# Designs tried in a protein design run: peptides against a protein of PDB entry 1IK9. Part 7

Target 1, 211 residues: chain A of PDB entry 1IK9
Amino acid sequence: MERKISRIHLVSEPSITHFLQVSWEKTLESGFVITLTDGHSAWTGTVSESEISQEADDMAMEKGKYVGELRKALLSGAGPADVYTFNFSKESCYFFFEKNLKDVSFRLGSFNLEKVENPAEVIRELICYCLDTIAENQAKNEHLQKENERLLRDWNDVQGRFEKCVSAKEALETDLYKRFILVLNEKKTKIRSLHNKLLNAAQEREKDIKQ
Target 2, 207 residues: chain A of PDB entry 1IK9 as posed
Amino acid sequence: MERKISRIHLVSEPSITHFLQVSWEKTLESGFVITLTDGHSAWTGTVSESEISQEADDMAMEKGKYVGELRKALLSADVYTFNFSKESAYFFFEKNLKDVSFRLGSFNLEKVENPAEVIRELIAYALDTIAENQAKNEHLQKENERLLRDWNDVQGRFEKAVSAKEALETDLYKRFILVLNEKKTKIRSLHNKLLNAAQEREKDIKQ
Target 3, 195 residues: chain B of PDB entry 1IK9 as posed
Amino acid sequence: MERKISRIHLVSEPSITHFLQVSWEKTLESGFVITLTDGHSAWTGTVSESEISQEADDMAMEKGKYVGELRKALLSVYTFNFSKESAYFFFEKNLKDVSFRLGSFNLEKVENPAEVIRELIAYALDTIAENQAKNEHLQKENERLLRDWNDVQGRFEKAVSAKEALETDLYKRFILVLNEKKTKIRSLHNKLLNA

## One batch from the design tools (peptide; aimed at target 1 R192 H195, target 1 (a further copy) V183 K190)

Design b1_p9_4_s2 (made by RFdiffusion4, then SolubleMPNN; from b1_p9_4, 7 letters changed)
Fold by OpenDDE base, seed 2:
Structure b1_p9_4_s2 (fold): chain B 211 residues (1-211), chain C 211 residues (1-211), chain A 9 residues (1-9)
Amino acid sequence: as target 1 above (211 residues)
Amino acid sequence: as target 1 above (211 residues)
Amino acid sequence: SELDELKES
């Protein structure tokens, strides 16, 4: 089961933050349980897949698009853009919400809720779920932080190896050239010595011809 | 202000999860506000730095050690080890908690609470704080996840540069040796040619002497 | 080394 808790403001009680819990299996399209609380009273309703389909048909909206709008309305919380307005009558237990567009507002959905007999249990369970979610998110944060620290160490290690490889490449090139110059100079010296011996031998022959 | 909400079980109501909120400025040692709720009623008390010091003195405990025990009792929640037992009388509004050791249990602290007139406001604020904490932790998780993905890309980039540097070093060494061998072979060929010319000149001189 | 063999040879 998936769950989302959002804060909402009711049009009838704009000064009192309410909490809207939605619980569902895999997809919101398959139906959901909606719970509303003001921290004292709670109200719950079950919405079936058939009701979602009927509401989409009544709106002449494609089901997937309608469920996409439900997800924005019921799971996002009231963001600062008053795009969704929530209405609830504590007397009739009737919950409805509207999408407010620039030129038109329309009802997006409506649900009959039932007043919970023991609201304290629903509120306690809601707080427990929040605390569990905090603990899970904290454990995930600690894991990601340790992984970031590991990745940074691994990056520094590879960077240090790369810098050593660059320096070792430059040093190798320089050393090989130095060694090569030494060997070449020895061979050039031998060539010069042999040329001088040939010149001397030719000069001696020219002296022997001149008796 | 810092805040921690924990779930606790009261000895008098072991089947009902209670929530213990502690709010403080910088350090628990400077005093704190404690709030208890069962999701219907709420009770609040303020504990001063002077009361904390007095409780530490009455226990003959060093203040920093006592505050360390308070932090474990009040902020950790009841972990599965029943090391801390919480007691609350709804009639007297007296809250006390004990540390249970293997051979001895002792009272660690006691506070007079006052019943909150509007518990729904305290409960709503507590749920708001939980939802805010969830949102903050979620944003931190998303940030850390993006940073992990960045660090992994950066690591792969440096690793690929390092592998290219290693291969380029080996290729450079091989290429330099091949080039050096070619130049050395040319010089060796010149030396051999000059030696042969010297041998021929010596053989011609030896013929001229025998003649 | 191959370079040292190239010196002696």
Scores: peptide ipSAE 0.026, ipTM 0.854, DockQ to the pose 0.015
OpenDDE base, seeds 1, 3, 4, 5: peptide ipSAE 0.025, 0.023, 0.025, 0.024; ipTM 0.855, 0.854, 0.855, 0.854

Design b1_p9_4_s3 (made by RFdiffusion4, then SolubleMPNN; from b1_p9_4, 6 letters changed)
Fold by OpenDDE base, seed 5:
Order: sequence, then C-alpha cells, then structure tokens
Structure b1_p9_4_s3 (fold): chain B 211 residues (1-211), chain C 211 residues (1-211), chain A 9 residues (1-9)
Amino acid sequence: as target 1 above (211 residues)
Amino acid sequence: as target 1 above (211 residues)
Amino acid sequence: SELDKLKAE
C-alpha cells in the first residue's frame, strides 16, 4: 500500500490545518482510501476504481488525465499556487475539492466521508507512519552520504593516477628523445670522422700521382 | 529549538502507542519541554536546567552522564532492548521513567505534566513538524542522489581519461622506439658503407705501390 | 636498454 499525507486548508476552517491522507494500491486509478483529520476528529471514505472511472466519464475527461488531476490535488496538498480548494462539511460529511484557474473554477471531485469512531487510533497510526518515514529517509540519507564520500575518494584516487600518468608520459617522451639524440650524435660524429678519413686518403693519392 | 518525537509504550496503557516529544535549546542540559500524547489528549511539562542539575545531584550522578541517560531515554524511544520503561498516571499527571538493567532497575527521572486544554492544536503542530521533517529529508535525499550521479559521471570521465593515458603512454614508447631504430639503422648503414669505401681505397693504394 | 643495444650496434 502506498500512502501520502498532506496538510490542507478547508474553506470552512481556514485557521486550522487539516491533514489529508490518501492510501492506494500500486496506482491511484485502482481506487483509494481518503482520511481527513484535524487532530481531534477523523473522517474516512473509500473511493473505488469504478467511481473514479464514472467521475472521469461524467466530466468528459480521459481517465489518465483525471487521475493525474486527482494525484495533483490529493497528493501534493494545496500546492504553491492554491490551485486546489478543499471543502468539507462536518455536518453532512461531504468532502469536495475544486481546481481554480484564472478564468475557470470547477469541481474536480467529491466524496462522502464517514466519521471515525476512534479518531485517536487513526491519528496514532498516522503519526507512526510519519515517524517510520522519517527513519527510512534518514537511513537513506546516511547511505547516500556514505556513498558520496566513497565516490569522492575513488574520484580523487583516479584523478591522482591520471595526473601521474600524464606527467610520466611527458617525462618518458623527454627522456627517450634525450637518449636518442645522444646515440644519434655519436653516430653522426663517426660518419663525419669517416668522411674526413676518405678525403685525406684521396688527397694523399693525388699527391702520390703528381712525382 | 531542537525537537525529537519518539513512540513509547506506557506501562499503564501497553496496547496504545504514545508519542513523547522533547524540545530543547542547543543542549538538553539547558532544560527541555516534554509533551506526551495518545492522539486524543496531550500533556506538557517544562524541565529547567536547575531541575536537571538537582536530579543529577540527588542521584549522585555526574551531570553530563545524567544528561546522557536522559538523551537515551527521552530521544531514542524504548530502544531495541526495552532498557527504559515509561509510566504515566492520567489522574495525577505524574510521568516517570526507569532504566532496567539485568540486575538493577532505577528511576531515571520524573516530571509533573499538565493536561493541555487544546490537544488538537498540539497534535496538529506535531504532525506538521513530522511532515516538514519528511519534506526536508526528501529534499536532502534528492540533493545527495544528484550529487552521487554527478560524482559517478566525473569518476567515469577521469577513469576513461586515465585508461587512454595509460594506452597512449605504451603506444608512445613503442612508436618512439620504432622511429629511433629506423634512423639508427640508416646511420649504421652509412657507417658500414663509409668503412667499405675506406677499405677499398686502402686496397687500391696498396696495388698502386706494388706496381 | 634497447637504446644501449642500438648504440653498440
């Protein structure tokens, strides 16, 4: 079961924060349970897949688009732009919410809720879920932090090896050229010496012919 | 203000989870506010730095050690080993907790709490704090995940550069040696040719002298 | 070294 708790403001009670819990299996499209609480009372309703499908059809909206709007309204809270307005009558237990756009406001959905007999149990379970979620997120944060520290160490190791490899490549090239120049210069000197010996021998032969 | 919420079990009500909130400024040693709730009622008490100091003295315990025990009891919940037992009388509003060790059990602290007039407000604020903490932890998780992905990309980039540098170093050495061998062999061939010319010139001169 | 071998030859 997936769950999302959001804080909302009811038009009828704007001074008190309410909490909207939505719980569903795999996809919100398959239906969901909605729970509303003010920290004293709780109200719950179940919305079936058939009701979601019927509401989408009644609105002449594609089901995936409608579920997308439900997801934005019910799982995101009021959002940064007050795009969704929530209404609840404690007398009728009727919950409805509207999408407010600049030029159009429309009812997105409505549910009949039932007052929970033991609201304290629902509130305790909600708080337990919040505390469990905090613990899970903290454990994930600690894991990610340790992994980041590992990756940073691994990066520094490879970077240091890379810099050493670059320097070693340049040093190798320089060293090989220096050694090669020495050997070549020796061979060039030997060639020059042999040429001079040939010139001298030719000059001596020309002297011996000229007696 | 720092805050910690923990789930606890009361000896008087073991079937219902209670929540213990502790709030403090900078250090628990400076005093704290304790709030207990069952999701229906709430009770609050304030513990001063002087009360903490007095309780440590009465127990003949070093203050830092006593605060360390308070931190374990009040901020860690029941812990994995039920080392701390919590008791509360709704009638007297007296809260006390005990440390249970194999051979010794002792009262670690006690507080007189007051029943909150508007428990719903305290519960709503507690749920708000949980939701804010979840949001903060989620944002931190997303940041750490993005950083992890960045570090992994950076590691892969430098690793790829390093492998290329290693291969380029080996290729450079091989190429330089091949080029050097070619040039040296040319010089060696020229030296051999010049030696042969010198030998021939010497043989011709020896023929001319014998003639 | 290979260079020293090349030098001797």
Scores: peptide ipSAE 0.034, ipTM 0.857, DockQ to the pose 0.014
OpenDDE base, seeds 1, 2, 3, 4: peptide ipSAE 0.032, 0.031, 0.031, 0.032; ipTM 0.857, 0.857, 0.857, 0.858

Design b1_p9_4_s4 (made by RFdiffusion4, then SolubleMPNN; from b1_p9_4, 4 letters changed)
Fold by OpenDDE base, seed 4:
Structure b1_p9_4_s4 (fold): chain B 211 residues (1-211), chain C 211 residues (1-211), chain A 9 residues (1-9)
Amino acid sequence: as target 1 above (211 residues)
Amino acid sequence: as target 1 above (211 residues)
Amino acid sequence: SALDKAKAE
């Protein structure tokens, strides 16, 4: 079961932060359990897939779009404070919420809730879920932090090896050229020497032919 | 102000999860506010630096060590369930906790609490803190995840460049040697040709002298 | 090295 807890403000009690818990199995479309609490009392209702479908039809809204709006209203916490307005009558146990657009406000959904006999149990369970979520997220954060530090070390190591490889390539090229120039110069000197010897021998032969 | 909420089990009510909130400014040593709740009622007490010092002295424990034990008891949540035992009398509002060692159990601390008149406000604030902490940790997790993905990409890019650099170094060496061998062989061929011309010229000169 | 061999040859 998936769960999301959000803060809401009721139009009737704007000074008291309420908490809206929504629980669902796989998708919000398949139905959900909604729980409202003020930290003293709790109210719970089950919303079926059929009720969600009926509300979408009554609104003349495509079901996927309607569920998308439900997700924003019920799971996102207070978006910008003015987009979703929550209403609850403690007497009738009728919960409804509206979407406020610039030119149009409309009821997005309504649910009958029931007062929980033991609200302390619901509140304790809600706090337990919050504490578990904190612990899980902290453990995940610590893991990600350690992994981040590892990846940074690994990056630095490869970067340092890469820089050494670049420098070693340039050094290799320079060394090879230096060695090659030395060998070529030796061969060029030998060619010049042999050519001069040939020229001298030819000049001596011309002298010997001329007695 | 720093805060930690933990789950505790009271010896008197082992079936009911209680929540222990501890709030402090900089260090637990400077004093703290302790709040106990069962999700219906709340009790709060302020523990001063002087009370912490007195409790340490009464225990004949060094203050830093004592504060270290307080931190484990009050902030760590349930360590292994059996190390710290919590007791609370709703009648006397006396809260005390014990450290259970293999051979020795001792009272680690005791505090007088006061029943909160509006427990719902304390509970709402506690839930708000949990939700804020969840949101902060989620944002941190998302950031660390994105950074991890970035570092992994950066590592792969440098690794790929490094491998290309290694291969390019080997290719460079091979290419340079091939080119150098070609040029050297040309020079060697020229040297051999010139040497043969010199030998032939010398042989012809010896024939001309014998003739 | 191949270079040294090419020098000797």
Scores: peptide ipSAE 0.034, ipTM 0.858, DockQ to the pose 0.015
OpenDDE base, seeds 1, 2, 3, 5: peptide ipSAE 0.034, 0.032, 0.029, 0.031; ipTM 0.858, 0.858, 0.858, 0.857; seed 5 fails the geometry check

Design b1_p9_5 (made by RFdiffusion4; failed a check: the pose's geometry)
Pose (drawn by RFdiffusion4):
Structure b1_p9_5 (pose): chain A 207 residues (1-76, 81-211), chain B 195 residues (1-76, 83-201), chain P 9 residues (1-9)
Amino acid sequence: as target 2 above (207 residues)
Amino acid sequence: as target 3 above (195 residues)
Amino acid sequence: DLSDPDLPS
């Protein structure tokens, strides 16, 4: 069981704001209850599933396509107008296309005997919704804070692993250099002794 | 300007639910407006900064401690009473085995309740709308952080596994370069022997 | 690399 409470403007009363409450089960297609309130009185109507299928036929529209129009218009490039007569309790709304508009929906609402009960329940539903949401936002705020920390933690763990690697790399190379360079000393020494021995022979050939 | 709308039950009508709306600027300490409604009628009252501190004196409580009790009682065990004839509103605190009057307000019946009720409903719908948007923003940040974390964690796994492959990999190379030096040294030594 | 000298006989 779902519902949507939307505010709307009626052409015959652009001054005051009204509220539209639509409730259904699973889908709009299976039928819905619609309630209009000005904060004092309330008018209610029902639309059965068969009535929706018939209205879609009378409008020359694919049923799902028709329900889609109802969703955009009632559950809040698509321009819609709403009219209501307190004298007749007739409620209709049209979709306004270019230079051509058409009746999209019509409901004969009935004035409610207990407006206050209806208004109280509506407000109560809204307050419950506000409440459920806050609890959710708080749950997400905590999860947010947990992740901000869990990242900072592992980020530090990362920097340490990298810094440890660099210290170890330079440490190994330093040892290598020492050993390699000691050998180079021996090579230079031997090479130079050889040269010397070659110059000595050259001297004997020359004298 | 901030406000809180609470659902309450009056002692003289546990059957019907009323709504208490409290509004203020910055802190309750600087005064506030309280409105009571049953969805048909509405009663309102203004409580000045002057009256609040005055009440803090009659009780001998720090203006802070006193405002604290109001926050707990009015912004949501607390009991509420209202007489539609006198428009007098009072509420009490109930502890184990005792209860006491905590405060009261002389409310006045509002001339256009529908206007008040409409504004209250409008506020709730806006609040629902803002809260749903924040739930989205925080939902995405929760996603971004989840991804960012996996990234770095991966970098950490790769980094640690690198620092464990380093000693073994670098030592092999060192053996290779070192064996080259020894070969030179041997060949040189052998040449010196030649001569 | 260091070139080695020739050694006359």

Design b1_p9_5_s1 (made by RFdiffusion4, then SolubleMPNN; from b1_p9_5, 4 letters changed; failed a check: the pose's geometry)
Amino acid sequence: DLELPKLPK

Design b1_p9_5_s2 (made by RFdiffusion4, then SolubleMPNN; from b1_p9_5, 4 letters changed; failed a check: the pose's geometry)
Amino acid sequence: DLELPELPK

Design b1_p9_5_s4 (made by RFdiffusion4, then SolubleMPNN; from b1_p9_5, 4 letters changed; failed a check: the pose's geometry)
Amino acid sequence: DLQLPELPD

Design b1_p9_6 (made by RFdiffusion4)
Pose (drawn by RFdiffusion4):
Parts: C-alpha cells; structure tokens; sequence
Structure b1_p9_6 (pose): chain A 207 residues (1-76, 81-211), chain B 195 residues (1-76, 83-201), chain P 9 residues (1-9)
C-alpha cells in the first residue's frame, strides 16, 4: 500500500494551494484512490482497474502508456493543468502540448463528511515519513563516519608498509655496496700488479 | 527559523490525535510560537524571551535547565491538557508515583485555520523532499568511500607482499654481481701465476 | 713475447 502527497495549483484558484493525495496497491494500473484537500474540506474519488483500461481505450492509448501519463501527472517537456469546481466536485486535468491540449483525466469527487479525520491522517502519514527518513539518514551518517575512519586506518597502515619497504631496501643495498666494493679493491690491486709484471717483462725484452 | 511538529494526545480526548507545532529562531530561549491543531481548528500562542526567563525565575531554575524541560516536553512521560472553551493549554511531567504541572499557555483561536493547516502540510512535504535528497547524497558517499577503501586495501596487500619479496629478490641479484667480481679476481690471479 | 694484459673493467 503506497501513496504520494503532492501539492497542486488549480486554474480557478491560483491564489490558494491545494494538496492531492493518491494511494494504491502495487501499481496505479490496478486502481487508485484520489483525495483533494484545501486544508478545510476534502473531496475523494476512486478509479477501478477496469475504469483505467476503458479510459485508455477511449483515449486511443496503450494501457501502460496511459498509466505512465497518470504517474507523471498525479504522482508528480510534460505540462499538466488541473481544474476543480467546488460546486460540482468535478476534477479534471489536461496535458498541454504545442497548441493542442487534451483531457487526460476526469473524476467526479464527493465531498467528505469528515474532512478533519482525512486531514489528520494525511499529516500523520507525512510525519511518519519524515521520521522514517531521519532514522535512515542517521544510520547512513554513522556508516559514513565508520568508513571515514576505516579508510584513514588502512591508509596509515599503507604508508607504514611502504615506508618499511624503503628502509629495508636501502639497508640491504648498503651491505651489498660494502662487500662489492671490497672485491673491487682486490681487482684493482691485482690488475695493477699484473700491469707491473707486464712492464717488467717489457723491460727485459728491451735490454 | 526552526520548527518541530509533534503528534500528541489530550487527556480530554484520547480518541482524537492533535498536532503540536513549535517554531523558533536559534534557541527556544529567545521565545517561540506554539500552535495546536486538530485538522479543523487551530490555536496559537507566542512566548517571548521575556516571559520564558520570567518563568525561569518563578520556578528558581536556571534559564537553561528550564528551557531544557520545555524541549523535552514540547519538541518530543509528558501529559497534555487543553480546554477548547478557555483555550488554556497545559502539560505536566509524570514520574514514579507523582506528577506536576510543568507549564501552560493561553492560546488563542486562529481566524483562518485552513491557512495554518496548509502551511503545516506544505512544510512536511518540503521536509520529506529535502530528507530524501540528503538520503541520496549520503548514499553515494557511502558508495564512494566503500570503493576508495577497497582501493587502498588493495594497495596495502600489494605493498606488504612486496616488502616480503624484497630480501629474496635483491639477494639473488647481489649473488650474481658478486660472482662476476670473483671470476675476475680468479682470472687475474691465474694470470699473475702465468707470469 | 711481452705479457698480454686485459683491459681494466
């Protein structure tokens, strides 16, 4: 059981703001209850599933395509106009295309005997919604703060692992360099002794 | 300017639900407006900064402690009473085995209740709208942080596994370069032996 | 014959 409460402007009353409450089960296609309120009175009407299928036929529209129009118009490039007569309780709305507009929906609403009960329930539903949302935003705020920390934690763990690697790398190389360079000393020494022995021979060949 | 709308029950009408709307600027301490509605009529009252502190004196409570009790009682066990004839509104606090009058307001019946009710409903719908948008923004951040975390965690796994491959990998190369030096040394020694 | 010495490396 779902519902949407939207505010709307009637052409015959651009001054005051009205509220439209549409409620259904699963889908609009299966039917819906519509209620209009000005904060004092309330008018209600029902639209059955068969009435929706018929209206879609009378409008030369694919049924799902027609329900889609109802969703854009009633559940809040697509321009829609709303009219209501308190004298007749007739409620209709049109889709305004380029230079051509057409009747999209019509409802004969009935004035409600207990407007206050309807208005109180509506406000109550809204307050419950505001409540459910806050609880959710709080749950997400905490999850947000948990992740901000879990990142900072592992980020530090990362920097440490990298810094530990660099310290170990330079440490290993330092030892290597020492051993390698000691050998080089021996090579230089041997090489130079050899040269010396070659120059000694050369001197014996020349004298 | 902030406001809180609470659903309450009056002692003289546990059947019907009423709505209490409290509005203020910065803190209740500087005064506030309270409105009571049953969805048909509405009663309003203004409580000045001067009256509030005055009440804090009659009680002998720090203006802070007193405002604190109001926040708990009015912004949502607290009991509420209202007489439609007198427009007098009062509420009490109920503890174990005792109760006491906590405060009262002389409200006045509003001339155009529908206007008040319409504004209240409009506020609720805006609040629902803003809250749903924030639920989205925080939902995405929760996603970005989830992804960013996996990234770094992966970097950590790769980095630690590198530090553990370093000693073994670098030592092999060192043996290779070192074995080259020894071979030279041997060759040179052999040539010196030649002579 | 003169001794053959390798270039230093």
Amino acid sequence: as target 2 above (207 residues)
Amino acid sequence: as target 3 above (195 residues)
Amino acid sequence: PPISVPPYS

Design b1_p9_6_s1 (made by RFdiffusion4, then SolubleMPNN; from b1_p9_6, 4 letters changed)
Fold by OpenDDE base, seed 2:
Structure b1_p9_6_s1 (fold): chain B 211 residues (1-211), chain C 211 residues (1-211), chain A 9 residues (1-9)
Amino acid sequence: as target 1 above (211 residues)
Amino acid sequence: as target 1 above (211 residues)
Amino acid sequence: GPIEVPPFE
C-alpha cells in the first residue's frame, strides 16, 4: 500500500492547516482511502475504482488524465499557485475540490467522508507513518552519502592512476628516444670510422700506383 | 532551533503510542522544551539549563554525561531494548523516565508538564514539521542520487580515458620499437656494406703485393 | 613522422 500525506487549506477554514492522507494500492486508479484531519478531528472516505471511472465519465475526461489530475490535487498538496481549492463541510462531511485555472474553475471531484470516532488513533498512526518515513529517508540519505564518498574516492584513485599513466607514457617516450639516439650515435660513429678507413685505403692504393 | 520527535510507550498506557517532541537551541544542555502528545491531548514543559545542572548534581553525574543520557532517552525514543522507561501521570502532569540496566534501574529525570489548551495546534505543527522534514530529506535524497549518478559517469569517463592511456602507452612502445628496429637495421646494413668494401680493398692490396 | 635521425656529422 502506498500513502501520501499533504497539507491543505480549506476554503471554510483557511487559517487552520489540514492534513490530507491518501492511501492506495499500486495505482490511484484502483481506488483509494482519503483521510482528512485538523489535528483534533478526522474524517475518512473510501473511493472505489468505479467512482473514479464515473467521475471521469461525468467530466468527459479520459480516466488516465483524470487520475493524473487527482494525483496532482490530492498527493501534491495545494501547490504555491493555489491551482487546487479544497472545500470541506464538517456538517455534511462533504469534501470537494476544484481546479482553478486562469479563465476557468471546475470541480475536479467530491467525496463523502465519515467522521472518525477515534481521531487520536488516526492521528497517532499518521504521525507514526511520518516518523517511519523520516527514518527510512534518513537511512537512505546516509547510504547515498556514504556511496557518494566512496564514488568520489574511486574517482580520485582512477584520476591519480590516469595522471600516472600519462606521465609514464611521456617518460617512456622520452626514455626510448634517448636510448635510441645513444645506439644510433654509436652506429653513426662506427659508419664514420669505416668510411675513414675506406678513404685511407683508397689514398694508400693511389700512392702505390703513383712508383 | 533543533527539534526531535520520537515515539514512546508510557508505563501507564503501554498500548497507546505517545509522541515526545524535544526542542532546543544548539545544545540540549542550554535547556529544552518537551512536548508530549497522544494525538488528542498535549502537554508541554520547559526545562532550563539550571534544572539540567541541578538534576546532574542531584544524581552526582557529570553534566555532559547527564546530557548525553538525556539525549539517548529523549531524542532516540525507547530503543528496542526498553533501556528507558517513560512514566506520565495525566492527573499530576508529572513526567519521569528511568534508565533500566540489567542490575539497576534509576530515575534519569523528571519534568512537570502543563496540559496544552489547544492540543490540535500543537499536533498540526508537529505534523507540519514532520512533512517539512520529509520534503527536505526527499530533496536531499534526490540531490544525492543525482550526484551519485554524476560521480558514476565521471568515474566511467576517467576509467575509459585511463584504459585508452594504457593502450596508447603499449601502442607507443610497440611503434617506437618497430621504428627503431627499422632505422637500426638500415645502419647495420650500411656497416656491413662498408665492412665488405674494406675486406675487398684489403684482398686486392694483398693480391697487388703478391704480384 | 619518421624519426629524423640527426644528420651524420
Scores: peptide ipSAE 0.019, ipTM 0.851, DockQ to the pose 0.041
OpenDDE base, seeds 1, 3, 4, 5: peptide ipSAE 0.019, 0.017, 0.017, 0.019; ipTM 0.852, 0.851, 0.851, 0.851; seeds 1, 3 fail the geometry check

Design b1_p9_6_s2 (made by RFdiffusion4, then SolubleMPNN; from b1_p9_6, 6 letters changed)
Fold by OpenDDE base, seed 1:
Structure b1_p9_6_s2 (fold): chain B 211 residues (1-211), chain C 211 residues (1-211), chain A 9 residues (1-9)
Amino acid sequence: as target 1 above (211 residues)
Amino acid sequence: as target 1 above (211 residues)
Amino acid sequence: SPLEVEPFE
């Protein structure tokens, strides 16, 4: 079961932050349990897949689009200010919410909620869920931070090895060229020496022919 | 102001999870505000730096060690099961907690808490703090995840460049040696040709002298 | 190429 708790303001009590818990199985489309609390009282209702389908049909809205709007209203917490308006009657236990667009306001959904007999249990469980979520997220943060530090170290190590490899490649090229030039110059000197010996031998022969 | 909320079990009500909120300025040593709630009622007390010092003195414990024990008891949540025991009288509003070691149990601290007139406000604020903390931790998680994905890409890029640099260094060495051998062999061939010409010229001179 | 060693004439 998935759960999301959001802060909402009721039109009837705009000064008192309420909390809207929605719990569902895999998808919000399959239905959900909604719980409303003011920190003293709690109200709960179950919304079935059939009710979601019926509300979508009554609105002449495609079900996937309607569920997308439900997700924004009920799970996104404070969306952009004033886009979703929440209403609840403590007398009738009737909860409804509206989507407010520039040119159109419409009721997006309505639910009958039952007053919880032991609201303290619901509130305690809600706080427990928040504390569990904090602990899980903190453990994930610590893990991700350690992994980030590892990846940064590994990156710096490879970067340093890469820079050394580049420098070693340039140094190798320079050293090989220097050594090659030395050996080549020795061969050049030997060729020049042999050419001079050939020229001298030819000049001596030309002298011997001229007696 | 820093804050920590922990789940505790009271010896008097072990079946009902209570929540212990501690709020402090910079260090727990400078004093703190403690709030206890069962999700219906709330109780609050202020513990001064002087009270912390006095409790440490009364216990004949070094203040830093005492504050370290307070931090474990009041901020660590569920420490190892049964190491810290919490007691609260709803009648006297007296809160105390004990440290249970194998051979020693001792009272670690005690506070007078006042019953909050509007517990719903305290509970709502506590839930708000939990939801804010969840949102902050979620944003940090998303940031760290994106940074980890960046660092992993950057690591893979540098690793791939490094491997290419290693291979290019080996290829450069091999190519330079091949080219050097070719040029050197040309010079060796030229030296051999010049030596043969010198030998032939010497043999012709020796024939001319015998003639 | 730096290996263009002029042919020995």
Scores: peptide ipSAE 0.022, ipTM 0.850, DockQ to the pose 0.068
OpenDDE base, seeds 2, 3, 4, 5: peptide ipSAE 0.021, 0.018, 0.021, 0.021; ipTM 0.850, 0.849, 0.850, 0.849

Design b1_p9_6_s3 (made by RFdiffusion4, then SolubleMPNN; from b1_p9_6, 6 letters changed)
Fold by OpenDDE base, seed 2:
Structure b1_p9_6_s3 (fold): chain B 211 residues (1-211), chain C 211 residues (1-211), chain A 9 residues (1-9)
Amino acid sequence: as target 1 above (211 residues)
Amino acid sequence: as target 1 above (211 residues)
Amino acid sequence: SAIEVEPFE
C-alpha cells in the first residue's frame, strides 16, 4: 500500500490546518481510502475504481487525465497556489474539492466520509507513519551521504592517478629524448672519427704520389 | 529551536503508542519543553537548566553525563531495547522515566506536566512538523541523489581521461622508439659505409705496395 | 702503414 499525507485548509475552517491522508494500492485509479483529520476528529471514506470512472465520465474527462487531477489535488498538498479548494461538512460528512482555474472553477470530486469512532487511533497511526517516513528518509540520506563521500574519494584517487600519468608521460618523453641524444651523439662522433681517418688516408696517398 | 518527536509506550498504557516531543535551544542542558500526546490529549511541561542541574546533583551524576542520559531517554525513542521505561499519570500529570540496567533500575528524571486545553492544536502542529521534516528530508535526498549522479559522471570522465592517458603514454613510447630506431639505423648505415671505404682504401694501398 | 680499421660493433 502507498500512502500520502498532506496538509489542507478547508473553506469552512481556513484557520485550522487539516490533514488529508490518501492510501492506495499501486495506482490511485484502482481506488483509494481517504482520511481527513483536524487533530481531534477523523473521518474516513473509501473510493472505488468504479466511482473514479463514474466521476470521470460525469465530467466528460478521460480517466487517466481525471486520475492525474485527483493526484494533484489529493497528494500534492494544497501549496499556496489556491488551485484546489477543499470543502468539508462535519455535519453531513460530505467532502468535496474544486479546481480553480482563472476563468472557471469546477468540482473535481466529492466523497461521503464517515466519522471515525476512535480518532486517536487514526491520529496515532498517522503520526507513526510520519515518524517511520522520517526514519526511512534519514537512513536514505545517511546512505546517500556515505555514497557521496565514497564517490568523492574514488574521484580524487582517479584524479591523482591521472595527474601522475600525465607527469609520467611528460617525464618519459623527456627521458627518451635525452637517452636518444646520447646514443645519437656517440654515433655522430664515430662518423666524424671515420671521416677524419678517410681524410688522413687520402692525404698520405697524395704524399706518396708526390718522389 | 531544535525538536525531536519520539514514540513511547507508557507502563500504564502499553498498548497505546504515545508521542514525546522535546523542544530545546541549542542544547538540552539549557532546558527544554516536553510534550506528551496520545493523539487525543496532550500534556506539556518546561524543564529549566536549574532543574536539570538539580536532578544531576541529586543523582550524584556529572551534569554532562546526566544530559547524555536524558538525550538517550527522551530523543532516541524507546526502541525495542526496554532500557528506558516511561511512566505517566493522567490524573496527577506526573511523568517519570527509569533507566533499566541488568542489575539496577533507577529513576532518571521526573516532570510535572500540565494538560493542554486545546490538544488538537498541539497535535496539528506536531503533524505539521513531521510533514515539514519529511519535505526537508526529501529535498535533501533529491539533492544528494543529483550530487551522486554528478560525482559518478565526473568519475567516469576522469577515468576515461586516465585510460586515454595510459594508452597515449604507451603509444608515445612505442612511437618514439620506432622513430629513434629509424634515425639510429641511418647512422649505423653511414658508419658501415665509412668502414667499407676505409677497408677499400687499405686494400688499394696494400696492392700499391705489392706492385 | 696499414690503416687500422676498427671492427664495426
Scores: peptide ipSAE 0.021, ipTM 0.845, DockQ to the pose 0.652
OpenDDE base, seeds 1, 3, 4, 5: peptide ipSAE 0.017, 0.020, 0.019, 0.019; ipTM 0.848, 0.847, 0.848, 0.845; seeds 3, 4, 5 fail the geometry check

